# Peptides against a protein of PDB entry 4AID: the designs that were tried, part 2

Target 1, 242 residues: chain A of PDB entry 4AID
Amino acid sequence: FDIKRKTIEWGGKTLVLETGRIARQADGAVLATMGETVVLATAVFAKSQKPGQDFFPLTVNYQEKTFAAGKIPGGFFKREGRPSEKETLVSRLIDRPIRPLFVKGFKNEVQVVVTVLQHDLENDPDILGMVAASAALCLSGAPFMGPIGAARVGWVDGAYVLNPTLDEMKESKMDLVVAGTADAVMMVESEIQELSEEIVLGGVNFAHQQMQAVIDAIIDLAEHAAKEPFAFEPEDTDAIKA

## One batch from the design tools (peptide; aimed at target 1 A142 I219 A226)

Design b1_p8_3_s3 (made by RFdiffusion4, then SolubleMPNN; from b1_p8_3, 5 letters changed)
Fold by OpenDDE base, seed 3:
Structure b1_p8_3_s3 (fold): chain B 242 residues (1-242), chain A 8 residues (1-8)
Amino acid sequence: as target 1 above (242 residues)
Amino acid sequence: KLKEMLYS
């Protein structure tokens, strides 16, 4: 197996991005680990557009596999086929920042699947899932203008905390999720308790700075493991308006 | 970097 791995220290935790061991049938596949939380992201895209396709058909599916009762918080016996509220929310958190980064005019079907394989009850799989999805798309050869990074920012004891644990988040006055490219913030989602706009804006800036190490790690992985870019020429949409 | 790799 030609396994490529990138390891970085990120917020006092080891982040590992790995490709080439599993899900080789996908266009891109990344196993991402932070602490003992493990996610698999896969990206698959159609090599042609469907007849009459008028919109970009991106589907993002985040899934928390119910291991035996007790390893995933909120794991009531989910009937097969309906995402939980959490799975629906995280799927949207991944979708929002990646959707704008596809080349204009690309209307081939794209499916991103993020599967939680292990949860340590400290490191939330959502941020890790965003990072893994970004990396999988960058490896896939799809016309994706990533990578994105992502970060959660807390406000604990009067300071910003990068990717607070689930226990630290109970004491946090801020739950701020940010995703972006090297150059731009693409998405902000926030729950805030009695904090100034200055602290919140500072949190967005802190997140964007801290995610650069992740962006660089995805680039380094892609330099060694990305597939050849899919040959896609955007249709000259200006010629159809003449 | 990655953008250049995808479209160079």
Scores: peptide ipSAE 0.015, ipTM 0.585, DockQ to the pose 0.242
OpenDDE base, seeds 1, 2, 4, 5: peptide ipSAE 0.007, 0.007, 0.014, 0.008; ipTM 0.534, 0.538, 0.541, 0.552; seed 1 fails the geometry check

Design b1_p8_3_s4 (made by RFdiffusion4, then SolubleMPNN; from b1_p8_3, 5 letters changed)
Fold by OpenDDE base, seed 1:
Structure b1_p8_3_s4 (fold): chain B 242 residues (1-242), chain A 8 residues (1-8)
Amino acid sequence: as target 1 above (242 residues)
Amino acid sequence: SLKARLYS
């Protein structure tokens, strides 16, 4: 197996991005690890547009495997079949920043699937899933103008904390999720407890600065493992509606 | 808690 791996230190934790071991039938596939939390992101895209397709058919599915009943908070036997509220929310968190980055006029079906393979109960798989999805798309050859990075920012004891643990988040006055490119913030989702706008804006800037190391790591992985870009030329008719 | 969604 030709396994490519990038490892960085990120917020005092080791982030590992790996490709080539599993899901090689996908256009892009990345195994991402932080602590003992592990996610698999896969990206698949159709090589042609369906007849009569009038919108960009992007589907993002985030899934948490039901681990044994003792290791996931709220891990009662969820009936196999409906996404949880968390899974639905995280799927949207991944979808929002990536959707605008596809080449205009691209209307081939794209499916991104993020599967939580392991959870350490400290590192939330949502941020890791965003990073892995970005990396999988960059490896796929799809006309995706990424990468995106992502970060969670907490506010604990009067300081910003990058990717706080689940226990640190209990003491945090802020749950700020940011996603962006090297040059721009694409998405902000925040839950705030009585903090100034200045602290929140500072948190967005902090997140965007801290995610650059992840963006660089995805680029480095893609330089060594990406498929050839899919040859896509937008039809002139979709360019005129700008 | 205020949940702000900013699309930039």
Scores: peptide ipSAE 0.022, ipTM 0.636, DockQ to the pose 0.028
OpenDDE base, seeds 2, 3, 4, 5: peptide ipSAE 0.018, 0.019, 0.018, 0.020; ipTM 0.619, 0.649, 0.626, 0.657

Design b1_p8_4 (made by RFdiffusion4)
Pose (drawn by RFdiffusion4):
Structure b1_p8_4 (pose): chain A 242 residues (1-242), chain P 8 residues (1-8)
Amino acid sequence: as target 1 above (242 residues)
Amino acid sequence: SNPYIYAS
């Protein structure tokens, strides 16, 4: 039972989100393609709370398979091993904006794994990784508040540029990743060539405008394919507090 | 309909 939101031509690149064919046993699994870079994002959460668990346990693992680029690993063991700098950075990049959007009071194990299956030498899977992770979370039925969008905004020839490719990045004076909900920017990360607060803030806002098409697309797939929502009421400590 | 997806 296969389902796509393949629409979203997004910033001139084709973004496809598919579910129901791969990884059917996960709560949420989305194969996401942008251009020709492909990642599988899976989301599983426990249907129970561990005794005495006192914080929300969430793990995000982002991993690159070297076959995503047609190469065998250079390591003595010719197999991927410990996460690289890029994999741990991208893992925090997904975790940061998601961790606060789970319902206050929820403490079940939640694991989201994103695996890079194909890299097209142009479209960085890191942003795509964020979008696919957000799509799988919505589809899983966990208490995850609305979808997240994300984008990289560059600054080339005096204009904002959405999701610039790796070659476009050589000419950019800004590297800004923004992830947000429909209402709000949730995270920023950047490296900037001494640009003003105004332009930087402008890029953040441009990104929040440009990522709406993605949130829409996730909401659209969730309308067709999401699992039943997991019932979770927080405790009404409201009367005790007053 | 789904309070998690349509939280806004």

Design b1_p8_4_s1 (made by RFdiffusion4, then SolubleMPNN; from b1_p8_4, 3 letters changed)
Fold by OpenDDE base, seed 3:
Structure b1_p8_4_s1 (fold): chain B 242 residues (1-242), chain A 8 residues (1-8)
Amino acid sequence: as target 1 above (242 residues)
Amino acid sequence: KNKYLYAS
């Protein structure tokens, strides 16, 4: 197996991005690990557009199905075939920042699947899933103008904390999830408890700064393991209006 | 170099 791996220290934890061991049938596949939380992201895209396709058919599916009831918080009553509330929310968190980054006019079907393989009950799989999905898309050859990074920011004991543990989050006055490119913030989702706008804006900036190391790690992995870019030429939409 | 990377 030609396994490519990038390892960085990120927020006092080891982040590992690995490709080439599993899910080789996907266009891109990344196994991402932080602490003992492990996710698999796969990206698959159609090589042609369906007749009459008028919108970009991106599907993002975050799944925690591999765990027996009780290993994942809230996992006790997963009905087969319906996403949990958490799975629906995290799927949207991944979708929101990546959707705008596809080349304009690309309307081939894209499916991103993020599967939680292990959960350490300290590191939430959502941020790791966002990072892994970004990396999988960058490896796939899809016309995706990434990578994105992502970070959660807490406010604990009067300081910003990068990717607080689930236990640290109980004491946090902020749950701020940020995703972005190297140059731009693409998405902010926040729950704030009695904090100033200045602290919240500072949290967004802190997140964007801290995710640069992840963006660089995805780039480094892609330089060594990405597939050839899909030959896509955007239709000149100006020529159809003439 | 992947033409889609670094398009920021």
Scores: peptide ipSAE 0.201, ipTM 0.823, DockQ to the pose 0.801
OpenDDE base, seeds 1, 2, 4, 5: peptide ipSAE 0.014, 0.016, 0.020, 0.019; ipTM 0.543, 0.609, 0.583, 0.587

Design b1_p8_4_s2 (made by RFdiffusion4, then SolubleMPNN; from b1_p8_4 with S1K I5L)
Fold by OpenDDE base, seed 1:
Structure b1_p8_4_s2 (fold): chain B 242 residues (1-242), chain A 8 residues (1-8)
Amino acid sequence: as target 1 above (242 residues)
Amino acid sequence: KNPYLYAS
């Protein structure tokens, strides 16, 4: 197995991005670890457009597997049923920042699947899932103008906290999720308890600064492990309808 | 080099 791994210290925790061991049949596959939380992201894209396809068919699925449920609060044996509210929400959090970064006119089917393999009850797999999905797309060769980074920011005892634990979040006056490229914030999602706009804006800036190390780590991994880029030239007809 | 990684 040609296993490639990038390890960084991030918010006082070790982030590991690994490829080449698992899901080798995918276009891109990344095993991401933070603490004892582990996620697998896979990216698969069609090499041709379906006849009559008029929109970009991106599907993002975030899933918490039942074997991880022994470490997930309230994780009774959910049968293979409908996605939970959390799974639906996190799937959207991953979808929102990545969707606009595909090359305009690309209408081949893309499927991103993020699977929680292990949960440590401290590190939320949502941020890790966003990072892993970004990395998997960058490794795939798909026409994706990433990477994105992501971060959660808390406000605890009058200070910003990067990727606060689930216990620290109980004391936090802010749940701020930010995703972006090296140069731009792409998505903000926030739940705020009576904080000034200045503190919130400062939190967005803090998140964007802190995610640069993750973006750099994904680039470094992709430079060593990415597949050849898919040759895509947008048809002139898709450029005219903007 | 992947052209998509450096397009942003």
Scores: peptide ipSAE 0.421, ipTM 0.910, DockQ to the pose 0.823
OpenDDE base, seeds 2, 3, 4, 5: peptide ipSAE 0.398, 0.397, 0.405, 0.404; ipTM 0.905, 0.908, 0.908, 0.904

Design b1_p8_4_s3 (made by RFdiffusion4, then SolubleMPNN; from b1_p8_4 with S1K)
Fold by OpenDDE base, seed 1:
Structure b1_p8_4_s3 (fold): chain B 242 residues (1-242), chain A 8 residues (1-8)
Amino acid sequence: as target 1 above (242 residues)
Amino acid sequence: KNPYIYAS
């Protein structure tokens, strides 16, 4: 197995991005670990467009496996049926920042699947899932103008906290999730308890600064492990409007 | 080099 791994210290925790061991049949596959939380992201894309395809068919699925549920609070045996509310929300959190970064005119089917393999009850797998999905897309060769980074920011005892634990979040006046590229914030999602706009904006900036180390780590991994880029030339759709 | 990653 040609296993490639990038390890960084991030918010006082070790982040590990690994490829080459699992899901080798995918276009991109990344095993991401923070603490004892582990996620697998896979990216698969079609090499041709379906006849009559008029929109970009991106599907993002975040899933928490039942064997991880023994460590998930309230994780009774959910039968394999409908995604939970959490799974639906996290799937959207991953979808929102990545969707606009595909090359305009690309209408091949893309499927991103993020699977929680292990949960430590401290590190939420949602941020880790966003990072892993970004890395998997960058490794895939898909026409994705990433990477994105992601971060959660809390406000505890009058200070910003990067990726606060589930216990620290109980004391936090802010749950701020930010995703972005090296140069731009792409998505903000926030739940805030009576904080000033200045503190919130400062939190967005803090998140964007802190995610740069993750973006750099994904780039470094991709330089060593990415597949050849898919040759895609956008059809000059502007030429048909003349 | 992946041209998509470096296009930003």
Scores: peptide ipSAE 0.368, ipTM 0.890, DockQ to the pose 0.826
OpenDDE base, seeds 2, 3, 4, 5: peptide ipSAE 0.328, 0.321, 0.335, 0.346; ipTM 0.862, 0.875, 0.880, 0.871

Design b1_p8_4_s4 (made by RFdiffusion4, then SolubleMPNN; from b1_p8_4 with S1M)
Fold by OpenDDE base, seed 1:
Structure b1_p8_4_s4 (fold): chain B 242 residues (1-242), chain A 8 residues (1-8)
Amino acid sequence: as target 1 above (242 residues)
Amino acid sequence: MNPYIYAS
């Protein structure tokens, strides 16, 4: 197996991005690890557009496997059928920042699947899933103008905390999730308890600064392991409807 | 070089 791995220190934790061992049938596949939390992201895209396709058919599915559910607080035996509220929410958190970064006019089917393989009860797999999905898309050759980074920011004892643990989050006055490119913030989601706008804006800036190391790590991995880019030329007809 | 990653 030609295994490529990038390892960085990120917020006092080791982040590992690995490709080449698992899901090699996908266009892109990344195993991401932080602490003992492990996620697998896969990206698959169609090489042609379906006849009559008039919108961009992106599907993002975040899922927690039942063997990981025994290590998730409140993870009762999910009947295999419907995504939980958490799975639905995290799927949207991944979808929102990546959707606008596809080349305009690209209407081939794209499927991103993020699977939680292990949960350590400290590191939330949602941020790790966002990072892994970004990396998988960058490796795939899809016309994706990434990477994105992502970060969670807490406010504990009057300070910003990067990717706070589940226990630190109980004491946090802020749950701020940010995703962005090297140059721009693409998405902000926040739950805040009586904090000033200045502290919140400072948290967004802190998140965007801290995610640069992740963006750089994805680029470095892609330089060594990305597939050839898919040759896509947007049809002139989609340029006129702007 | 992936032109999509380096287009920004």
Scores: peptide ipSAE 0.287, ipTM 0.856, DockQ to the pose 0.838
OpenDDE base, seeds 2, 3, 4, 5: peptide ipSAE 0.256, 0.252, 0.268, 0.274; ipTM 0.835, 0.847, 0.850, 0.853

Design b1_p8_5 (made by RFdiffusion4)
Pose (drawn by RFdiffusion4):
Structure b1_p8_5 (pose): chain A 242 residues (1-242), chain P 8 residues (1-8)
Amino acid sequence: as target 1 above (242 residues)
Amino acid sequence: SVLDRLRA
């Protein structure tokens, strides 16, 4: 039972989100393609709370398979091992904007794993990794508030550029990753060549406008393919507090 | 519903 939202030509690149063929045993699994870079994002959460668990346990593992680029690892063991700098950075990049969107009061284990399966030497999977993680979360049925979108905005020749490729990044004076909901920007991360607060803030807003097509696309797939929502009521501590 | 939940 296969399903795609393959539409979203997005910023001139084709973005496809597929579910129901791969990883059917996860709560949510989405194979996402943008250009020819492919990641599988899976999301599983426990249907129970551990005794005395007092915070929300969430793990995000982003991992790159070197076969995603046609190479065998250079390490003595010719197998991927401990996460690199890039994998841990990208893992925090996904965790940061998601952790606050789970319903206040929810403390079940939640694990999202994103694996890079193919890299096209152009489209960074990091943003794609964020989108696929968001798609799997929506499909899983966990108490995760609306989808998240994300984009990288560059600054080339005096104009904002959406999801610039690796070659376009050589010519950019800004590297800004933004992730947000439909209503709100949830995170920013950037490296900037001394540009003004105005232009920087402009890129943040441009990104939030440009990521709407993605949130729409996730909502669209969720309409066709999401699992039954997990029932979770927070405690009405409202009367005790007043 | 799924849509009402996501939009809420």

Design b1_p8_5_s1 (made by RFdiffusion4, then SolubleMPNN; from b1_p8_5 with V2I D4E)
Fold by OpenDDE base, seed 3:
Structure b1_p8_5_s1 (fold): chain B 242 residues (1-242), chain A 8 residues (1-8)
Amino acid sequence: as target 1 above (242 residues)
Amino acid sequence: SILERLRA
């Protein structure tokens, strides 16, 4: 197997992005690890548009595989077939920043699946899932104008903390999730406890700065492992309005 | 974009 791996130090933790070992049937597949939290992201896209397709059919599915009762927080027996509230929320967090980055006019079906394979109870798989989904799309050959990076920012003891642990988050006055490209912030989601706008804006800037290392790591991985770009020419929609 | 780098 031609396994490609990128490893970086990120927020005092080792981030590993790996491709080529598993899910080879996908257009893109990335195994991402931070601490002992492990996620698999897969990207699959249709090679043609469905007849009568009028919108971009992107589906993002984040799922936490319930290992044996007790290893995943919130692991009540979720009945087969309905995502949890957390899974629904994280699916939206991944969807929001990636959806606008597809080439205009691309209406082929795209499916992104993020599966939590392991959870260390310290590193939340949501940020890791966002990073892995971005990487999988960049490897896929889909007309995706990524990568995106992502970061969680906390405010603990009067300082910004990159990707705080679940325990550090209990002491944090800020839960700020940011996703963006190298050049732009694409998404902000925040829960704030009595902090100034200046601190919150500083947190967004801090997140965007810190995610550059992840963006660069995805690019480096893609340069060595990405499929050839799918031959897609957007129809000149300006010519139809004439 | 990543696509532009992969086409280069």
Scores: peptide ipSAE 0.021, ipTM 0.662, DockQ to the pose 0.233
OpenDDE base, seeds 1, 2, 4, 5: peptide ipSAE 0.014, 0.011, 0.017, 0.019; ipTM 0.613, 0.597, 0.607, 0.646

Design b1_p8_5_s2 (made by RFdiffusion4, then SolubleMPNN; from b1_p8_5 with D4E)
Fold by OpenDDE base, seed 3:
Structure b1_p8_5_s2 (fold): chain B 242 residues (1-242), chain A 8 residues (1-8)
Amino acid sequence: as target 1 above (242 residues)
Amino acid sequence: SVLERLRA
């Protein structure tokens, strides 16, 4: 097995991005670990467009599998076939920042699956899932203009906290999730309790600064492990308007 | 992008 691994210190925690051991049948696959929370992201894309495809068919599926020994928090008895509310929300949270970053005119089917393999009850797998999905897409060869980074920002005791624990979040006046590229913020989702706009904007900036280390880690992993880019030439859409 | 670096 040619296992490639990138390890960084991030917000006082160890982030590990690994590829080459699991899900090798995917176009891209990344095992991401923070603390004892572990997620597997896989990216698969069709090598051709379906006849008559008029939209970009991206599907993102975040799944918290209840392993036999523990209830993952938020994993009520999933009736077969319906995502939980949390899984639906996190799937959208991952989808939102990545969807705009595909090359215009690419209409091949893309499937991103993020599976929570382990949960430490401290590190939320949503942020880790966003990072892992970004990394898996960058490794896949799909025409994805990433990577994205992601971060959660809390406001605890008058300071920004990067990726607060679930317990720290109970005391936080802010739940701010940011995703972006090296150059741009792509998505903001926030729940805020009586904070100034200045503090919130400062939180977005803080998140974007802190995610650069993750973006760099994904790039470094991709330089050593990415597949060759899929040969895709965007149709000159300007020629069809003539 | 990562893909631009991989194509270079």
Scores: peptide ipSAE 0.044, ipTM 0.776, DockQ to the pose 0.237
OpenDDE base, seeds 1, 2, 4, 5: peptide ipSAE 0.029, 0.035, 0.033, 0.021; ipTM 0.729, 0.742, 0.751, 0.678; seed 5 fails the geometry check

Design b1_p8_5_s3 (made by RFdiffusion4, then SolubleMPNN; from b1_p8_5, 3 letters changed)
Fold by OpenDDE base, seed 3:
Structure b1_p8_5_s3 (fold): chain B 242 residues (1-242), chain A 8 residues (1-8)
Amino acid sequence: as target 1 above (242 residues)
Amino acid sequence: SILERLRS
């Protein structure tokens, strides 16, 4: 197995991005670990457009699979074939920042699947899912203008906290999820408890600064493990903003 | 973009 791994310290925790061990049938596949929370992201894209396809057919599915050996939080009420409310929400959180980063005019089917394999009850798999999905897309060869990074920011004891634990979040006055590229914030989702706009904006900036290390880690992994870019030429009417 | 880096 040609396993490629990138390890960084991120917010006082070890983030590991790994490819080449599992899901080799996907165009891109990344195993992401933080603490004992583990997610697998896979990216698959069609090599041709369907006849009559008029929109970009991106599907993002976040899944917290309950293994026989344990219950993953949020999996308790899963009916077969219906995502939980959490799975639906996180799927949207992953979809929102990545959708606009595909090359304009690309209308081949893309499927991103994020599966929670392990949950440590401290590190939320949603942020890991966003990071892993970004990495998997960067490895896939799809015309994706990523990577994106992601971060959760809390406000605890008068300070910003990067990726607070679930227990720290109980004391946080802010639940701020940010995703972006190296250059731009692409998505903000926030729940705020009586904080100034200045603190919230500072949180967005803090998130964007802190995610640069993740973006760099994805780039480094992709330089060593990415597939050749899919040969796609957008129609002349869709000016490629370089 | 990551694509530009992979093509270089």
Scores: peptide ipSAE 0.014, ipTM 0.596, DockQ to the pose 0.233
OpenDDE base, seeds 1, 2, 4, 5: peptide ipSAE 0.012, 0.011, 0.013, 0.013; ipTM 0.578, 0.563, 0.582, 0.579

Design b1_p8_5_s4 (made by RFdiffusion4, then SolubleMPNN; from b1_p8_5 with V2I A8S)
Fold by OpenDDE base, seed 3:
Structure b1_p8_5_s4 (fold): chain B 242 residues (1-242), chain A 8 residues (1-8)
Amino acid sequence: as target 1 above (242 residues)
Amino acid sequence: SILDRLRS
């Protein structure tokens, strides 16, 4: 197997992005690890548009495999077939920043699936899932104008903390999730406890700065492992309005 | 874009 791996130090933790071992049937597949939290992201896209397709059919599905009762926070018996509130929320967190980055006019079906394979109870798989989904799309050959990076920022003891642990988050006055490209912030989601706008804006800037290392790591992985870009020419929609 | 780098 031609396994490609990128390893970086990120926020005092080792981030590993790996491709080539698992899910080879996908257009892109990335195994991402931070601490002992492990996620698999897969990207699959249709090679043609469905007749009459009038919108971009992107589906993002984040799922936490229920290990034995007690190892995944919120692991009540999820009835087969309905995502939990957390899974629904994280699916949206991944969807929001990636959706606008597809080439305009691309209306082929795209499916992104993020599966939590392991959870260390310290590193939340949501940020890791966002990173892995970005990487999988970049490897896929889909007309995706990524990568995106992502980061969670806490405010603990008067300082910004990159990707705080679940325990550190209990002491944090800020839960700020940011996603963006190298050049732009694409998404902000925040829960704030009595902090100034200046601190919150500083947190967004801090997140965007810290995610550059992840963006660079995804690019480096893609340079060595990405499929050839799918031959897609956007129809000149300006010519139809004439 | 990453696509531009992959095409280069």
Scores: peptide ipSAE 0.014, ipTM 0.604, DockQ to the pose 0.232
OpenDDE base, seeds 1, 2, 4, 5: peptide ipSAE 0.011, 0.010, 0.011, 0.011; ipTM 0.581, 0.555, 0.574, 0.603

Design b1_p8_6 (made by RFdiffusion4)
Pose (drawn by RFdiffusion4):
Structure b1_p8_6 (pose): chain A 242 residues (1-242), chain P 8 residues (1-8)
Amino acid sequence: as target 1 above (242 residues)
Amino acid sequence: LPERLKKS
């Protein structure tokens, strides 16, 4: 039972989100393509709380398979091993904006794994990785508040640029990754060539505008394909507090 | 669509 939201031509690049064919045993699994870069994002959460668990345990693993680029690893063991700098950075990039959007009071294990299956030498999978992770979370049925969008905004020839490619990045004076909900920007990360607060803030806002098409697309797939929502009421400590 | 997924 296969389902796509393949629409979203997004910033001139085709973004496809598919579910129901791959990884059917995960709570949420989405194969996401943008251009010709492909990642599988899976989301599983435990249906129970561990005794005495006192914080929300969430793990995000982002991993690149070198076959995503047609190469065998250079390491003595010719197999991927410990995460690189890029994999741990991207893992925090996904975790940061998601961790706060789980319902206050929820403490079940949640694991989201995003694996890079194909890289097209143009579209960085890092942003795509964020979007696919958000899509799988929505589909899983976990208490995850609305989708997240994300984008990279560059600054080339005096204008904002959405999801610039790797070659476009050589000419950009800004590298800003933003992830947000429909209402709010949730995270920023950037490297900037001494641009003003105004332009920087402008890029953040441009990104939040430009990522709406993605949140819409996730909501659309969730309407067709999401699992039943996991019931979770927080404790009404409201009366005790007052 | 679950209320949590709807926009404000």

Design b1_p8_6_s1 (made by RFdiffusion4, then SolubleMPNN; from b1_p8_6, 3 letters changed)
Fold by OpenDDE base, seed 4:
Structure b1_p8_6_s1 (fold): chain B 242 residues (1-242), chain A 8 residues (1-8)
Amino acid sequence: as target 1 above (242 residues)
Amino acid sequence: LDERLRKA
């Protein structure tokens, strides 16, 4: 196996991005680890557009497998249930910042699947899933103008906390999720308790600064492990108006 | 890196 790995320290935790061991049939696949939380992101894209495809068909599916939380499956194959509320929300959190970063006119089907493999009950797999999805897309050869980074910011004891633990979040007056490129904030989602707009805006800036190390880590991984870029030239839609 | 990723 040609395993490539990038490891960084991020918010006092070790972030590991790995490719080449699992899901090699995907266009991109990244195993991301933070603490003992482990996610697998896969990116797959169609090599052609469907006839009559009028919109960009991006699907993001975030899944928390029951095995991830140390639950031994009792012998019932739970049929693929409808996504939980959390799975639906996190799928949207991943979708929102990545969707605008695809090359305009690209209408090939793209599927991003994030699977939680392990959860340590400390590190939320959502942020890790966003990072892994970004990395998987950058490795895939899809016309994706990433990477994105992501961060959760808490406000605990009058300070910003990068990627607060689930226990620290109980004391946090802010749950701020930010995703962005090196240059731009692409998405903000926030739940706040009696905080000033200044603190929230400062949290967005803090998140964007802290995610740069992740963006750089994805770039470094992609420089070593990315597939050849998919040959895609957008049709010049301006030439049809003449 | 894809030249597209470097130009963004």
Scores: peptide ipSAE 0.063, ipTM 0.790, DockQ to the pose 0.623
OpenDDE base, seeds 1, 2, 3, 5: peptide ipSAE 0.052, 0.045, 0.038, 0.043; ipTM 0.785, 0.782, 0.759, 0.778

